# Ledger of designs, part 38: peptides against a protein of PDB entry 4JHK

Target 1, 212 residues: chain A of PDB entry 4JHK
Amino acid sequence: EDYKIQSFDLETQKLLKTALKDPGSVDLEKVSSVIVDQSLKDQVFSREAGRICYTIVQAEAKQTNGSVFRRNLLNRLQQEFKAREETRKRSTQEWVCLVSFICNIFDYLKVNNMPMVALVHPVYDCLFRLAQSDALKNEEEVDCLVLQLHRIGDQLEKMNVQLMDELFNLLRDGFLLQEDLSSMGRLLLLEILEFRAGGWKLSDTAQKYYYS

## One batch from the design tools (peptide; aimed at target 1 N112)

Design b2_p18_5_s4 (made by RFdiffusion4, then SolubleMPNN; from b2_p18_5, 12 letters changed)
Fold by OpenDDE base, seed 2:
Structure b2_p18_5_s4 (fold): chain B 212 residues (1-212), chain A 18 residues (1-18)
Amino acid sequence: as target 1 above (212 residues)
Amino acid sequence: MEEIRRAQEEELKDFYSS
């Protein structure tokens, strides 16, 4: 399989490739740290990171019945989550990368082919933070919010429809009432409102209207 | 699901720390 790890140097790429195939032969704590660090810097990689993490988790489970990688990964994720407000204040880019990473982990890191239910609330917490007025005025945060909802909104709703309803109440209010939204931000909010209303899918015509 | 949730929440306890 091909994994998008071109952003790493060759040595790190080798480390990651080895982790994917033979996790017992590498320092999985180091691997997890590398993945998290890069995910916090590069949202493009963050999207792929979930898949990479899942593969490593499965490989380790099969090889040694261990969970060292997952433990280290989730521990680091918890640390970053706890510091999310400070991260947001420091760098919007790092903040949206963090949200993206958490969402991607939720999306890919399945346990017994099911989402990790313990991640549901943390994911919603991130999305609710992005749905606050101070975040909705920032197009980068709106982009992140809408992107995550496109990716995992249907899964999240299945896990907790009440929270999703509450979240979309905020988004609707933002769309209708918040004056300092960018034109693109407002368009994205409208799109995601329609996306959910349409069962988490859009027609081809609608897709082109919003994104072409 | 409740048992699974609780087990996972224990694993992810820091997400819920104040």
Scores: peptide ipSAE 0.122, ipTM 0.781, DockQ to the pose 0.266
OpenDDE base, seeds 1, 3, 4, 5: peptide ipSAE 0.038, 0.081, 0.052, 0.096; ipTM 0.639, 0.751, 0.676, 0.767

Design b2_p18_6 (made by RFdiffusion4)
Pose (drawn by RFdiffusion4):
Structure b2_p18_6 (pose): chain A 212 residues (1-212), chain P 18 residues (1-18)
Amino acid sequence: as target 1 above (212 residues)
Amino acid sequence: SDDEHLQHLIEEDIESVE
């Protein structure tokens, strides 16, 4: 019900609500463009855009059996994904928004009730980037890293365990060895190590230790 | 290339939707 589009221009809100019901009546290329655009600019929308994207993808399949929107969306995201390092230099905020959005799409947009394998390596590419020492020194990126691991970390490991293993080695390494990792960064990494070791769930006691 | 492989996977996923 709530796609979290309050950040949008009033005209665009109408465009988006229309695409949900009658995709054939709207420019799906323009629709996908305004969604990707906004997703890089607003944090709340970047972690929630997957809902509205899925609703539109399903609406098109139902109405016209088409997947044009899905296509424009994936190709536009691929382009942002390819430019990820440049975007990170320009704005950490935009970068973490891109990762949140890509991971939200991996979570919501399914292909025959299965995850899109096309996004597996790209998501790991993003999380490995966050696990690097120049990214871990920024609590903003560590926060982004652990958000994705909480939300889709389990699904990702099923698709590829080798990558998740090597990724968590970088997490342990940064935890023990890195000195400019902050106190909050340390709490966040420790919680995710326990989270994964516990099978991607938060124990009652960890809930008490880490969170208010 | 990696980019062509990724595009291929995107196209494959899209075309495989039922």

Design b2_p18_6_s1 (made by RFdiffusion4, then SolubleMPNN; from b2_p18_6, 7 letters changed)
Fold by OpenDDE base, seed 5:
Structure b2_p18_6_s1 (fold): chain B 212 residues (1-212), chain A 18 residues (1-18)
Amino acid sequence: as target 1 above (212 residues)
Amino acid sequence: SEDEELEKLIEEDINSMK
């Protein structure tokens, strides 16, 4: 299987490739750090990062029955989550990358084919933050919010339907009542409201309307 | 605290995947 790691230098690419095939022969703390750092800068990579992380976790478990990579990854993720308000203040781009990364890890790292319970509240906390009035006025944050809900909304709802109801109450209020939304932001909120109402699926008609 | 509880949950999930 091929992985999108061309954005790294050659030495780091070699490190990542080795981690994917022979994790016991590399510094897995360094590997996790590299992946997190790049995910905080590149939202596109953060999606690939989830897949890479899953593969490394499985490879290490099979090879040595170890969990060094997973432990380091989740610890770093927790640290970044705790500092999320500072990150948002510093850079909206870094903030949405952080949210994207957390959501992608939630999506790919499964325990017995189920989402990690430890990530449920952190994910919801991030989404609730994006649903506040000061965030909804920023199209970049709305893009992130809607993208994550498209990807993992159905899984999150299964973990806690009450929180999902509360979140969507905020989104509905934002759509109806907030004055300083961009035209695209308002459209995206409407789309995600309809997406959930349709069972986390878009009809072909809706697809054409929103993405044509 | 919330942070302590999160840490505990992370460790539990990590251990369950071994």
Scores: peptide ipSAE 0.039, ipTM 0.689, DockQ to the pose 0.833
OpenDDE base, seeds 1, 2, 3, 4: peptide ipSAE 0.036, 0.030, 0.038, 0.034; ipTM 0.682, 0.664, 0.692, 0.674

Design b2_p18_6_s2 (made by RFdiffusion4, then SolubleMPNN; from b2_p18_6, 8 letters changed)
Fold by OpenDDE base, seed 2:
Structure b2_p18_6_s2 (fold): chain B 212 residues (1-212), chain A 18 residues (1-18)
Amino acid sequence: as target 1 above (212 residues)
Amino acid sequence: SEEEELEKLIQEDIESMK
């Protein structure tokens, strides 16, 4: 199976490839750190990171019945999450990468084919932060918000419909009442409102856009 | 399980941040 890790140097690529096949032979803490670090820099990689992480988790479980990688990954995730406001202040780009990473981990890192319960609130907290007026005025943050909801909104709602209702109340209010939205931002909010109303179903064209 | 323990710990930490 091919993974999109060409952005890493050759040594790191080797490390990741080894982790995917023989996790017991590498420093899984280092592997997790590398993945998180890159995910914080590249939002596109965040999606791939989820898939990579899942594979490593499965490989380690199969090989040693261990969970060292997952533990390290989630610990790092927790640290980044706790510092999310500082990250946002420092760099919007890093902030949206962080959100993307957390959401993609939620999407891929499942236990018994179910999302990790511990990630539900962190994901919602991130999305709620993106739904605040100071974030909605930033198209980059709106892009992130809408993208994540397209990808994991249906799953999140199944975990907690009340929080989803509250979130979409904010999005509705933003769409209707906030004056400093960009044209694209407003369109995106409308689209996501309609997306949920339609049962989280995408057209074929939209599916390709969000998942290609 | 170890997974459940980890989830619990993370959840507790997150809740404490509220």
Scores: peptide ipSAE 0.029, ipTM 0.652, DockQ to the pose 0.098
OpenDDE base, seeds 1, 3, 4, 5: peptide ipSAE 0.025, 0.027, 0.028, 0.026; ipTM 0.619, 0.640, 0.629, 0.613

Design b2_p18_6_s3 (made by RFdiffusion4, then SolubleMPNN; from b2_p18_6, 9 letters changed)
Fold by OpenDDE base, seed 2:
Structure b2_p18_6_s3 (fold): chain B 212 residues (1-212), chain A 18 residues (1-18)
Amino acid sequence: as target 1 above (212 residues)
Amino acid sequence: SEEEELEKLIQEDIDSLK
């Protein structure tokens, strides 16, 4: 299977490819670290990272019935999540990459086709942070928020509809009341409000935009 | 704390997947 790992050097690409095929032959802690590090730099890679992680998890389970990679990955995720406010202060770009990473891990690391329960609150916490006034004024953060909700909003709602209602109350208030939103930010908020109201179903055009 | 609870939940999920 082809994975988008061209951004890595050749040595790292080899490491990742080996992890995908023969996870028992590589340092899975190192692999997880490399994936997380790159995901924190490249939001586009984050989605691919989720797919890669899922594949490695499955491969390790089949090969050794182990879960070393997943454990290391989730531990690193937790560490980054705990430091999310510091990350946001340091770099908005790294912050939205972190959110994207957590959301994509939530999306791809499923057990019996169900998301990991432990990731529900961390994901919501990130989205709630993006829904605060100081974040909504930043178009980059709004872009991230709306993108994640398009990708995993329906799944998140199934896990906890109350939190989703609360989140969208904030988004509605931001849309209606916050004065320093960019024009695009306001449009994105409106779009996501309508998206949920429509049952989380993407139009063909919207699907192409968010998943191309 | 919320952080401790999250740690616990993550560990529980990890353990459940073994």
Scores: peptide ipSAE 0.036, ipTM 0.681, DockQ to the pose 0.633
OpenDDE base, seeds 1, 3, 4, 5: peptide ipSAE 0.033, 0.034, 0.034, 0.035; ipTM 0.667, 0.692, 0.679, 0.680

Design b2_p18_6_s4 (made by RFdiffusion4, then SolubleMPNN; from b2_p18_6, 8 letters changed)
Fold by OpenDDE base, seed 3:
Order: sequence, then C-alpha cells, then structure tokens
Structure b2_p18_6_s4 (fold): chain B 212 residues (1-212), chain A 18 residues (1-18)
Amino acid sequence: as target 1 above (212 residues)
Amino acid sequence: SEDEELEKLIQEDIDSMK
C-alpha cells in the first residue's frame, strides 16, 4: 500500500516505513510525535495520518500484542484537542489541520470495527466551532468544515443525529443570514446542505475530489 | 466545563486501550 509521506524528510520517511512494517524496531513514541507534528503543518498529510496510524496500530498488535503507539498517539491528540482554541488563535492553518487530523483518526482508527465513541463529541465540537459566525467568514475554515462533513458526515450522523441536525441548522442559518461569507464559502455551504439532503451520496467526480 | 467533560471522555477511552 502506498502512503503519502512526501512532506517528511528522507530520514523520517524511513522511520515511518519501518514503523509500518516492523513497529517493534523503532521508538513508537517518537513516531507518534512526528506524525502529530506534521499533521498540524500539512493538511495533505493530515488526511493520510489516520490511515497510517491505523496500519501502525494493527502492525504493533500483530507483532507484540502491544498498544504503545496508539496510547502515545491518543495522548498527544488529547493534548492538542484541549489546546484547540489557542491553536486557532495562533494559526488558522494549524487549527484546520488539527480538525482534519482528529476527523481522520475518527475515520480510520476503528476499535473492533467500531468508531471510537469517545471521539464523537470532540469531532462534533470541532465542527460546531467551524460553524460559528467568526469561523464561517474564513474560507479556509469553511473548506475544512465541508471537507470533513463529506468524509465522515454519514458516520457522525449515525452516532448522533440530533447533533448533526443542530450543526446543519447553524450551516443553513449561516448560508441564509450571514453577510460576510465569501462567495466560495457560500457555495460550499450550499453544496454540503444539498449533499446531506441527498443522503450523503456523492457523484463519481465528487468522490474523487474528496477522497483522492 | 464542556471542554473538561470531553477531555475526560477521551481519557477514559485512552485508558481502555492501554
């Protein structure tokens, strides 16, 4: 399987590749730290992070029945989530990367083929923050919000339809009532409203855009 | 606070995975 890790230097790429195949031969705390750090800087990698993390988790489980990587990863995730407002103040880019990372961990890091229940409310909390008026005026935050809803909206709705209804009420109000939306932001909100109304179904072209 | 509650939930899940 091909993993998109081009944003790392060659030495770190080797480290990650080794972790994917032989996790017992590397410092898994270091690996988790590197993945989280890069996920906060590069949204392209942030999207891939969930898949990479799941693979490492599975490899470690099979090799030693251990969970060192997962433990370190989730501990760091918790720390970053707790500091999300400060992150947003410091850098919009890092903030949307953090949201993307959390959403992709939710998407890929399944336990017993089930979503991590503990991540449901944190994910919704991030999405609700992106749906506030001060965030909707920023196209970068709208891009992130819409992208995550395309990728995991159907899964999140299955976990809590009430929260999804509340979220989309905010998005509808933003689309209709907020005056300082960008043209693209307004277009994206309309698209995601229609996407959910259509049962979370994507065309082949849209699927490639959001999942490639 | 809501943030503290979410942190606790995450911590519980982390602990269950140790």
Scores: peptide ipSAE 0.040, ipTM 0.692, DockQ to the pose 0.355
OpenDDE base, seeds 1, 2, 4, 5: peptide ipSAE 0.033, 0.036, 0.031, 0.034; ipTM 0.668, 0.685, 0.651, 0.677

Design b2_p18_7 (made by RFdiffusion4)
Pose (drawn by RFdiffusion4):
Structure b2_p18_7 (pose): chain A 212 residues (1-212), chain P 18 residues (1-18)
Amino acid sequence: as target 1 above (212 residues)
Amino acid sequence: DELDELIEEDIALFEESS
């Protein structure tokens, strides 16, 4: 029900609500463009755009059996994904938004009730980037890292365990060895190590220790 | 590239399953 599009221009809200019901009546290329655009600019929308993208994808399949929107969206995201390092230099805020959005799409947009394998390596590419020492020194990026691991970390491991294992080595390494990792960064990494070791769930006691 | 191919395969699978 709530796609979280309050950040949008009033005209665009109409465009988006229209695409949900009648995709054939709207420019799906322009629709996907305004969604990707906004997703890089607004944090709340980046972690929630997957709902509205899925609803539109299903509406098109139902109405016209087409997947044009899905296509434009994936190709535009691929382009942003390819330019990820440049975007990170320009704005950490945009970068973490891109990661949050890509991961939200991996979570919501399924292919025959299965995850899109096309996004497995790209998501790991993003999370490995966050696990690097130059990223871990920024609580903003550590926050982004652990948000994705909480939400799709379990699904990702099923698709590829080797990568999740090597990724968590970097987490332990940064935890023990890195000195400019902050107190909050340490709390966040410790919680995610316990989270994963517990089978991707938060224990009652960890809930008490880490969170208000 | 490889990612393009995978995206095409996922889209084709989605369309066939719809």

Design b2_p18_7_s1 (made by RFdiffusion4, then SolubleMPNN; from b2_p18_7, 5 letters changed)
Fold by OpenDDE base, seed 2:
Structure b2_p18_7_s1 (fold): chain B 212 residues (1-212), chain A 18 residues (1-18)
Amino acid sequence: as target 1 above (212 residues)
Amino acid sequence: SELDELIEQDIKAFEEAS
């Protein structure tokens, strides 16, 4: 299986490849740090990072029955989450990368084929932050919000429908009442409102309208 | 599974730290 890690230098690529195949032979704390660092600056990689993390977790468990990587990953994730407001103020790009990464970890790292309960509130907290008026006016944040809801919205709703209802109340209000939304932002909000209303699926007509 | 049990331990730690 191929993993998209071309954004790393060759030495780091080798480290990651080794972690995927022989996790006991590398510093898994360093590996987790590298993955998180890259995910915070590359949103495209943040998606792949979820898959990579899951594979490393599986590999370490099988090889040594260890959980060093996962522990370090979760610890780092918690640190970044706690500092999310500072990150947002410093860099919108890093902020949306953080949200994307957390959501992707939620999507890929499962227990008993279910999402980790521990990540439910952190994910919702991030999405609620993106749904605030000061964030909705930024198209980059709206893009992130809508993208994550497309990816994991159905799973999140199953974990907590009340929070999802509250979130979408904010999105509806933003769509209807907020005046400083970009045209694209408003369209994206409308699309995601309809997406959920349709059971987290788009009709053929809606797909054509928004993606063609 | 054994892996799930290990993950649950880490999840518990994560929740406590949150």
Scores: peptide ipSAE 0.068, ipTM 0.724, DockQ to the pose 0.083
OpenDDE base, seeds 1, 3, 4, 5: peptide ipSAE 0.036, 0.029, 0.035, 0.027; ipTM 0.669, 0.639, 0.657, 0.635

Design b2_p18_7_s2 (made by RFdiffusion4, then SolubleMPNN; from b2_p18_7, 7 letters changed)
Fold by OpenDDE base, seed 3:
Parts: C-alpha cells; sequence; structure tokens
Structure b2_p18_7_s2 (fold): chain B 212 residues (1-212), chain A 18 residues (1-18)
C-alpha cells in the first residue's frame, strides 16, 4: 500500500515506513508527534494521516500487543483539540488542518468496525465552528467544512442525526442570509446541501475529488 | 479483538481528558 508522505524529509519518511512495518524498532512517541505536527502543517498529509495511523496501530498490536502509538496519538489529538480556538486565531491553515486530521482519524480508526463514539462530539464541535458566520466568510474554512462533510457526513449523521440537522440549518441559513460569502463559498454550501439531500451519494467523478 | 479492547481503553482516556 502506498502512503502519501512526500511532505516529510527523507529521514522522516524512512522513520514512518519503519513504523508501518516494524513499530517495535522505532520510538513510537516520536512517530506520533511527527505525524501530528505535520498534519497541522500539510492538508494533503492531514487527510492521509488517519490511514497511516491505523496501520501503525494494527502493526504494533500484532507485534507486541502494545498501544504506545495510539495512546500518544490520541493524547496529542486531545491537546490540540482543546486548544483549537487558539490555533484558529494563530493560523487558519493550521486550524483547517487540525479539523481535517480529527475527521480523518474518525474515519479510519475504527473499533469493532465502528466509529469512535468519543470523537463524534469533537468532530461536530469542529464542524459547528466552521459553520459560524465568522468562519463561513473564509473560503479556506468553507473548503474544509464541505470536504469533511463529503468524506464523513454520512457516518456522522448515523451517529447523531439531530446534530447533523442543526449543522445543516446553519449551513442553509449561511447560504441564504450571509452577505459576505465568497462566490465559491456559496457554491460549495449549495453543493453540500444538495449532497445531503441526495443521500450522501456522489458520482464516480465527484468521488475522485474528495476521496483520491 | 485484543486490539479493539486496547482502543477502547484509550478512548476512555480520551473522554476523560475532554
Amino acid sequence: as target 1 above (212 residues)
Amino acid sequence: SELDELIDKDIEEFIKSS
């Protein structure tokens, strides 16, 4: 399986590749820190991080029956989530990368083939923050919001339909009432409204844009 | 599975820190 880790230097890429195959031979705390740090800087990697993390978790469990990597990963994730408002204030890019990372972890780290229940509210909290008026006026935040809903919206709705209804009420109001949306932002909101109305189903062409 | 049990424990810790 090919992992998108081109944003790392060659030495770090080697570290990650080793962690994927032989996690016992590397410092898994360091690996988790590197993954989180890069996920906050690179949207492309942030999207891929969940898949990489899941593979490392599985490899460690099989090799040593350990959970050092996952424990450190989730602890760091919680720290970043708690500080999300400060992150948003400091850097919109880091903020949307954080949201993408959290959503990707939700998407890939399954327990008994089910989403992590503990991540449901944190994910919704992030999406609701992106749905506020001060965020909807920023195209980068709208891009993030719509992208995550395309990727995990159906799963989130299954976990809590009431929160999803509330979220989409905000998106509808933003689309209809907010005056300082960008043209692209308005188009994206309309598209995601239609996407949910259509049962969260994408064409093959559209799927490539959101899942490739 | 054993892996799932370990994940559940970490999830519990995550909830506590939230």
Scores: peptide ipSAE 0.029, ipTM 0.659, DockQ to the pose 0.082
OpenDDE base, seeds 1, 2, 4, 5: peptide ipSAE 0.028, 0.026, 0.027, 0.028; ipTM 0.643, 0.650, 0.647, 0.636; seed 5 fails the geometry check

Design b2_p18_7_s3 (made by RFdiffusion4, then SolubleMPNN; from b2_p18_7 with D1S E9K L13E E16K)
Fold by OpenDDE base, seed 3:
Structure b2_p18_7_s3 (fold): chain B 212 residues (1-212), chain A 18 residues (1-18)
Amino acid sequence: as target 1 above (212 residues)
Amino acid sequence: SELDELIEKDIAEFEKSS
């Protein structure tokens, strides 16, 4: 299986590859820190970080029945989540990378084949922040919002349909009432509204229309 | 914090299952 770690320097790539195969031979706190740091800088890596983390978690569990990596990862994730408004103020790119990372951790790091309950509200909090008027006017934030909903929207709805309904009420209002949406932003909101309305499914024709 | 407690709970569940 290929992991998208090309954005790392060669030394860090070696560290990650070792962690994936033999987690007991590396400093897992350092590995978790490196993954989080890069996830905040690189959107391509951010969307793949969950898969990489899952593999390391499974490898450590199998090797030593340990959870050092997961513990350190989640601790760092919580720190970044708490500072999310500061991150957004500093860099829209880092902010959307953080959201993508949190969503991918939610998607891949499951407990007993179920999403971690602890991440449900943090994920929704991020999505609700992206659904505010000051964020909807930024195409980069709309892209992030719609992308995450495509990836994990169905899972999130299963965890809390009331929050999902409230979120989509904001998105409908944004689509209909907000004046400073970009053309692409408006199209993306319409697409995701239709996506959920169709049971989290869209035809290939519709997808091509909105993303072409 | 509340989030800390929730995360710790999920970590504990993970440790039981793995």
Scores: peptide ipSAE 0.029, ipTM 0.645, DockQ to the pose 0.801
OpenDDE base, seeds 1, 2, 4, 5: peptide ipSAE 0.028, 0.026, 0.027, 0.029; ipTM 0.629, 0.654, 0.625, 0.652

Design b2_p18_7_s4 (made by RFdiffusion4, then SolubleMPNN; from b2_p18_7, 6 letters changed)
Fold by OpenDDE base, seed 2:
Structure b2_p18_7_s4 (fold): chain B 212 residues (1-212), chain A 18 residues (1-18)
Amino acid sequence: as target 1 above (212 residues)
Amino acid sequence: SELDELIEKDIEEFIKSS
């Protein structure tokens, strides 16, 4: 199986490939740091990162019965999450990358074949932040919000429907009442409102767009 | 399983402290 790691230098690519196949032979703390760092810079990679992380977690569990990678990954995730407001102030791009990464980890990193319960509130916290008025006026943040809800909204709702209802109340209010939304932002909010109302199901074309 | 639960607990506690 191929992983999209071309954005890394050759040495790092080798490190990642080794981690995927023989995690016991590499510094898994370093591997986790590299993945997180790149995910904070590249929103597209953050999607791939989830898949990579899951594979490494499984490989380490099978090879050494260890969880060093997962522990380091989640610890770093906690640190970044804690600093999310500072990240947002510094760079909208890094902020949306962080949200994307957290959501993708939620999507891929399963515990007992289920999403990690511990990640539910962090994910919602990020999405609620994106749903605030000061964020909804920024198309980049709206793009991120809608993209994540397309990808994990159905799973997230199953974890906590009450929070999802509250989130979508904010989105509805934003769509209807907020004056400084961009045209595209307004369209995206409408689309996501309809998407949930339709049971979180995409057309074949939309499926390719969000999951390819 | 036990380790997974510990990790989950740690994250939950972290969020509560935030």
Scores: peptide ipSAE 0.035, ipTM 0.687, DockQ to the pose 0.095
OpenDDE base, seeds 1, 3, 4, 5: peptide ipSAE 0.026, 0.027, 0.028, 0.027; ipTM 0.656, 0.673, 0.657, 0.663

Design b2_p18_8 (made by RFdiffusion4)
Pose (drawn by RFdiffusion4):
Structure b2_p18_8 (pose): chain A 212 residues (1-212), chain P 18 residues (1-18)
Amino acid sequence: as target 1 above (212 residues)
Amino acid sequence: PPNFPASTEEPSMRERPS
């Protein structure tokens, strides 16, 4: 029900609500463009846009059996994904938004009730980038890293365990060895090590230790 | 290009504590 589009221009809110019911009536290329655009600019929308993208993808399949929107969206995201390092230099905020959005799409947009394998390696590419020492020194990026691991970390490991294993070695390494990792960064990494070791769930006691 | 297969099940999102 709530796609979290309050950040949008009033005209665009109408465009988006229209695409949900009658995709054939709207420019799905323009629609996908305004969604990707806004997703890089607003944090709340970047972690929620998957809902509205899925609703539109399903509406098109139902109405016209088409997947044009899905296609424009994936190709536009692929372009942003390819330019991820440049975007990170320009704005950490945009980069964490891109990762949150890509991961939200991996979570919501399914293909025959299965995850899109096309996004597996790209998501790991993003999380490995967050696990690097130049990224871990920024609590903003560590927050982004652990958000994705909380939400799709389990699904991702099923698709590829080798990558999740090597990724968590970088987490342990940064935890023990890195000195400019902050206190909050340490709390976040420790919680995610326990989270994964526990089978991607938060124990009652960890809930008490880490969170208010 | 061919169309993507549609999903019959609505997905959900997991929430991280704060």

Design b2_p18_8_s1 (made by RFdiffusion4, then SolubleMPNN; from b2_p18_8, 9 letters changed)
Fold by OpenDDE base, seed 1:
Structure b2_p18_8_s1 (fold): chain B 212 residues (1-212), chain A 18 residues (1-18)
Amino acid sequence: as target 1 above (212 residues)
Amino acid sequence: GPPFPPSTITPTKREAPV
């Protein structure tokens, strides 16, 4: 499999490849740090990063029954999560990358084929932050919010339907009441409202309306 | 301990726009 790590320098690529095959032979703290750093810069990479992380976790579990990588990864995520408001202030791009990465980790990093319960509230916290009025007026943040809900909304709802109802109440209110939404932002909110109402599915007709 | 701190207090209602 190709893990799309061509954006890294050759030395780092070698490090990552080794981590994927023989995690016990590398500094897994360094590996986790490199992955998080790049994920905070490139939202496209964050999806692949989730897959990479899961693979490393599996490889380490198989090799040594260890969890050093996962621990280091989650520790770094905790640090970034705690600093999320500062990150948002500094760079909207880094903020949406952070949210995207956390959501992708939630999506990929399963434990016994189940989502990590510990990530549920942090994910919702990020999505609720994106659903606030000051964020909804920013198309980049709305894009992120809607994208994550498309990716993991059904899983999140299964984990906590009450929080999902509360989140969508905010989105509905934003759609109906907030005057400074962009036309695209309002359209995206409407789409995601209908997406959930349709059981987290989009009909062909709806697909054409919103994305064609 | 858990990998993430306890969830923050998040508003569940939007304030009415003025």
Scores: peptide ipSAE 0.027, ipTM 0.540, DockQ to the pose 0.034
OpenDDE base, seeds 2, 3, 4, 5: peptide ipSAE 0.020, 0.017, 0.023, 0.032; ipTM 0.561, 0.562, 0.560, 0.537; seeds 2, 3, 5 fail the geometry check

Design b2_p18_8_s2 (made by RFdiffusion4, then SolubleMPNN; from b2_p18_8, 9 letters changed)
Fold by OpenDDE base, seed 1:
Structure b2_p18_8_s2 (fold): chain B 212 residues (1-212), chain A 18 residues (1-18)
Amino acid sequence: as target 1 above (212 residues)
Amino acid sequence: SAPFPASTVVPTKREAPV
């Protein structure tokens, strides 16, 4: 497969390519650090990062039955997660990149073809933070929230339906009661409410209404 | 791998209808 790593310098690209093919020959802590750093700056890359991470994990498992990369990756994610409020205060862009990255790792980094249970609560914590009143008034945060729910909402619900119900109670309250939402923010919240109610899919009519 | 910390999400009271 072709991986979208053009945003890195040539030396780093070489490092990543080597990690994908022969993970035992590189510093996997450095590789994980580079991937996380870039994912915190580029939300578009975060999707690719999930795929890259999965590939490296599989390659290392096959090569040595090891999990050094995954351990380093998750350790770094834990650090960033713990500091998420400071990140949000510093940069909304970095905050939504962090959320996007965690969600993409949840989506791609499967264990025995199942979501990593350890990521369920961290993902919900991020989404609940985005569902607070101070975040819902920011269109960039609403965009992030709705995007992640489109990507992994059905999977998350299967892991914990009670938390999903609680989350959507907040979203419904935001839609109905919060006065300082943007028009687009309200539209996005309405769409995601309908999206879940429809079994995490949109009808053709709804697709046209919201996106055409 | 080290697990993430326990969830820090605290249930929030719903706002009264406007």
Scores: peptide ipSAE 0.028, ipTM 0.514, DockQ to the pose 0.042
OpenDDE base, seeds 2, 3, 4, 5: peptide ipSAE 0.018, 0.026, 0.024, 0.032; ipTM 0.531, 0.643, 0.619, 0.637; seeds 3, 4, 5 fail the geometry check

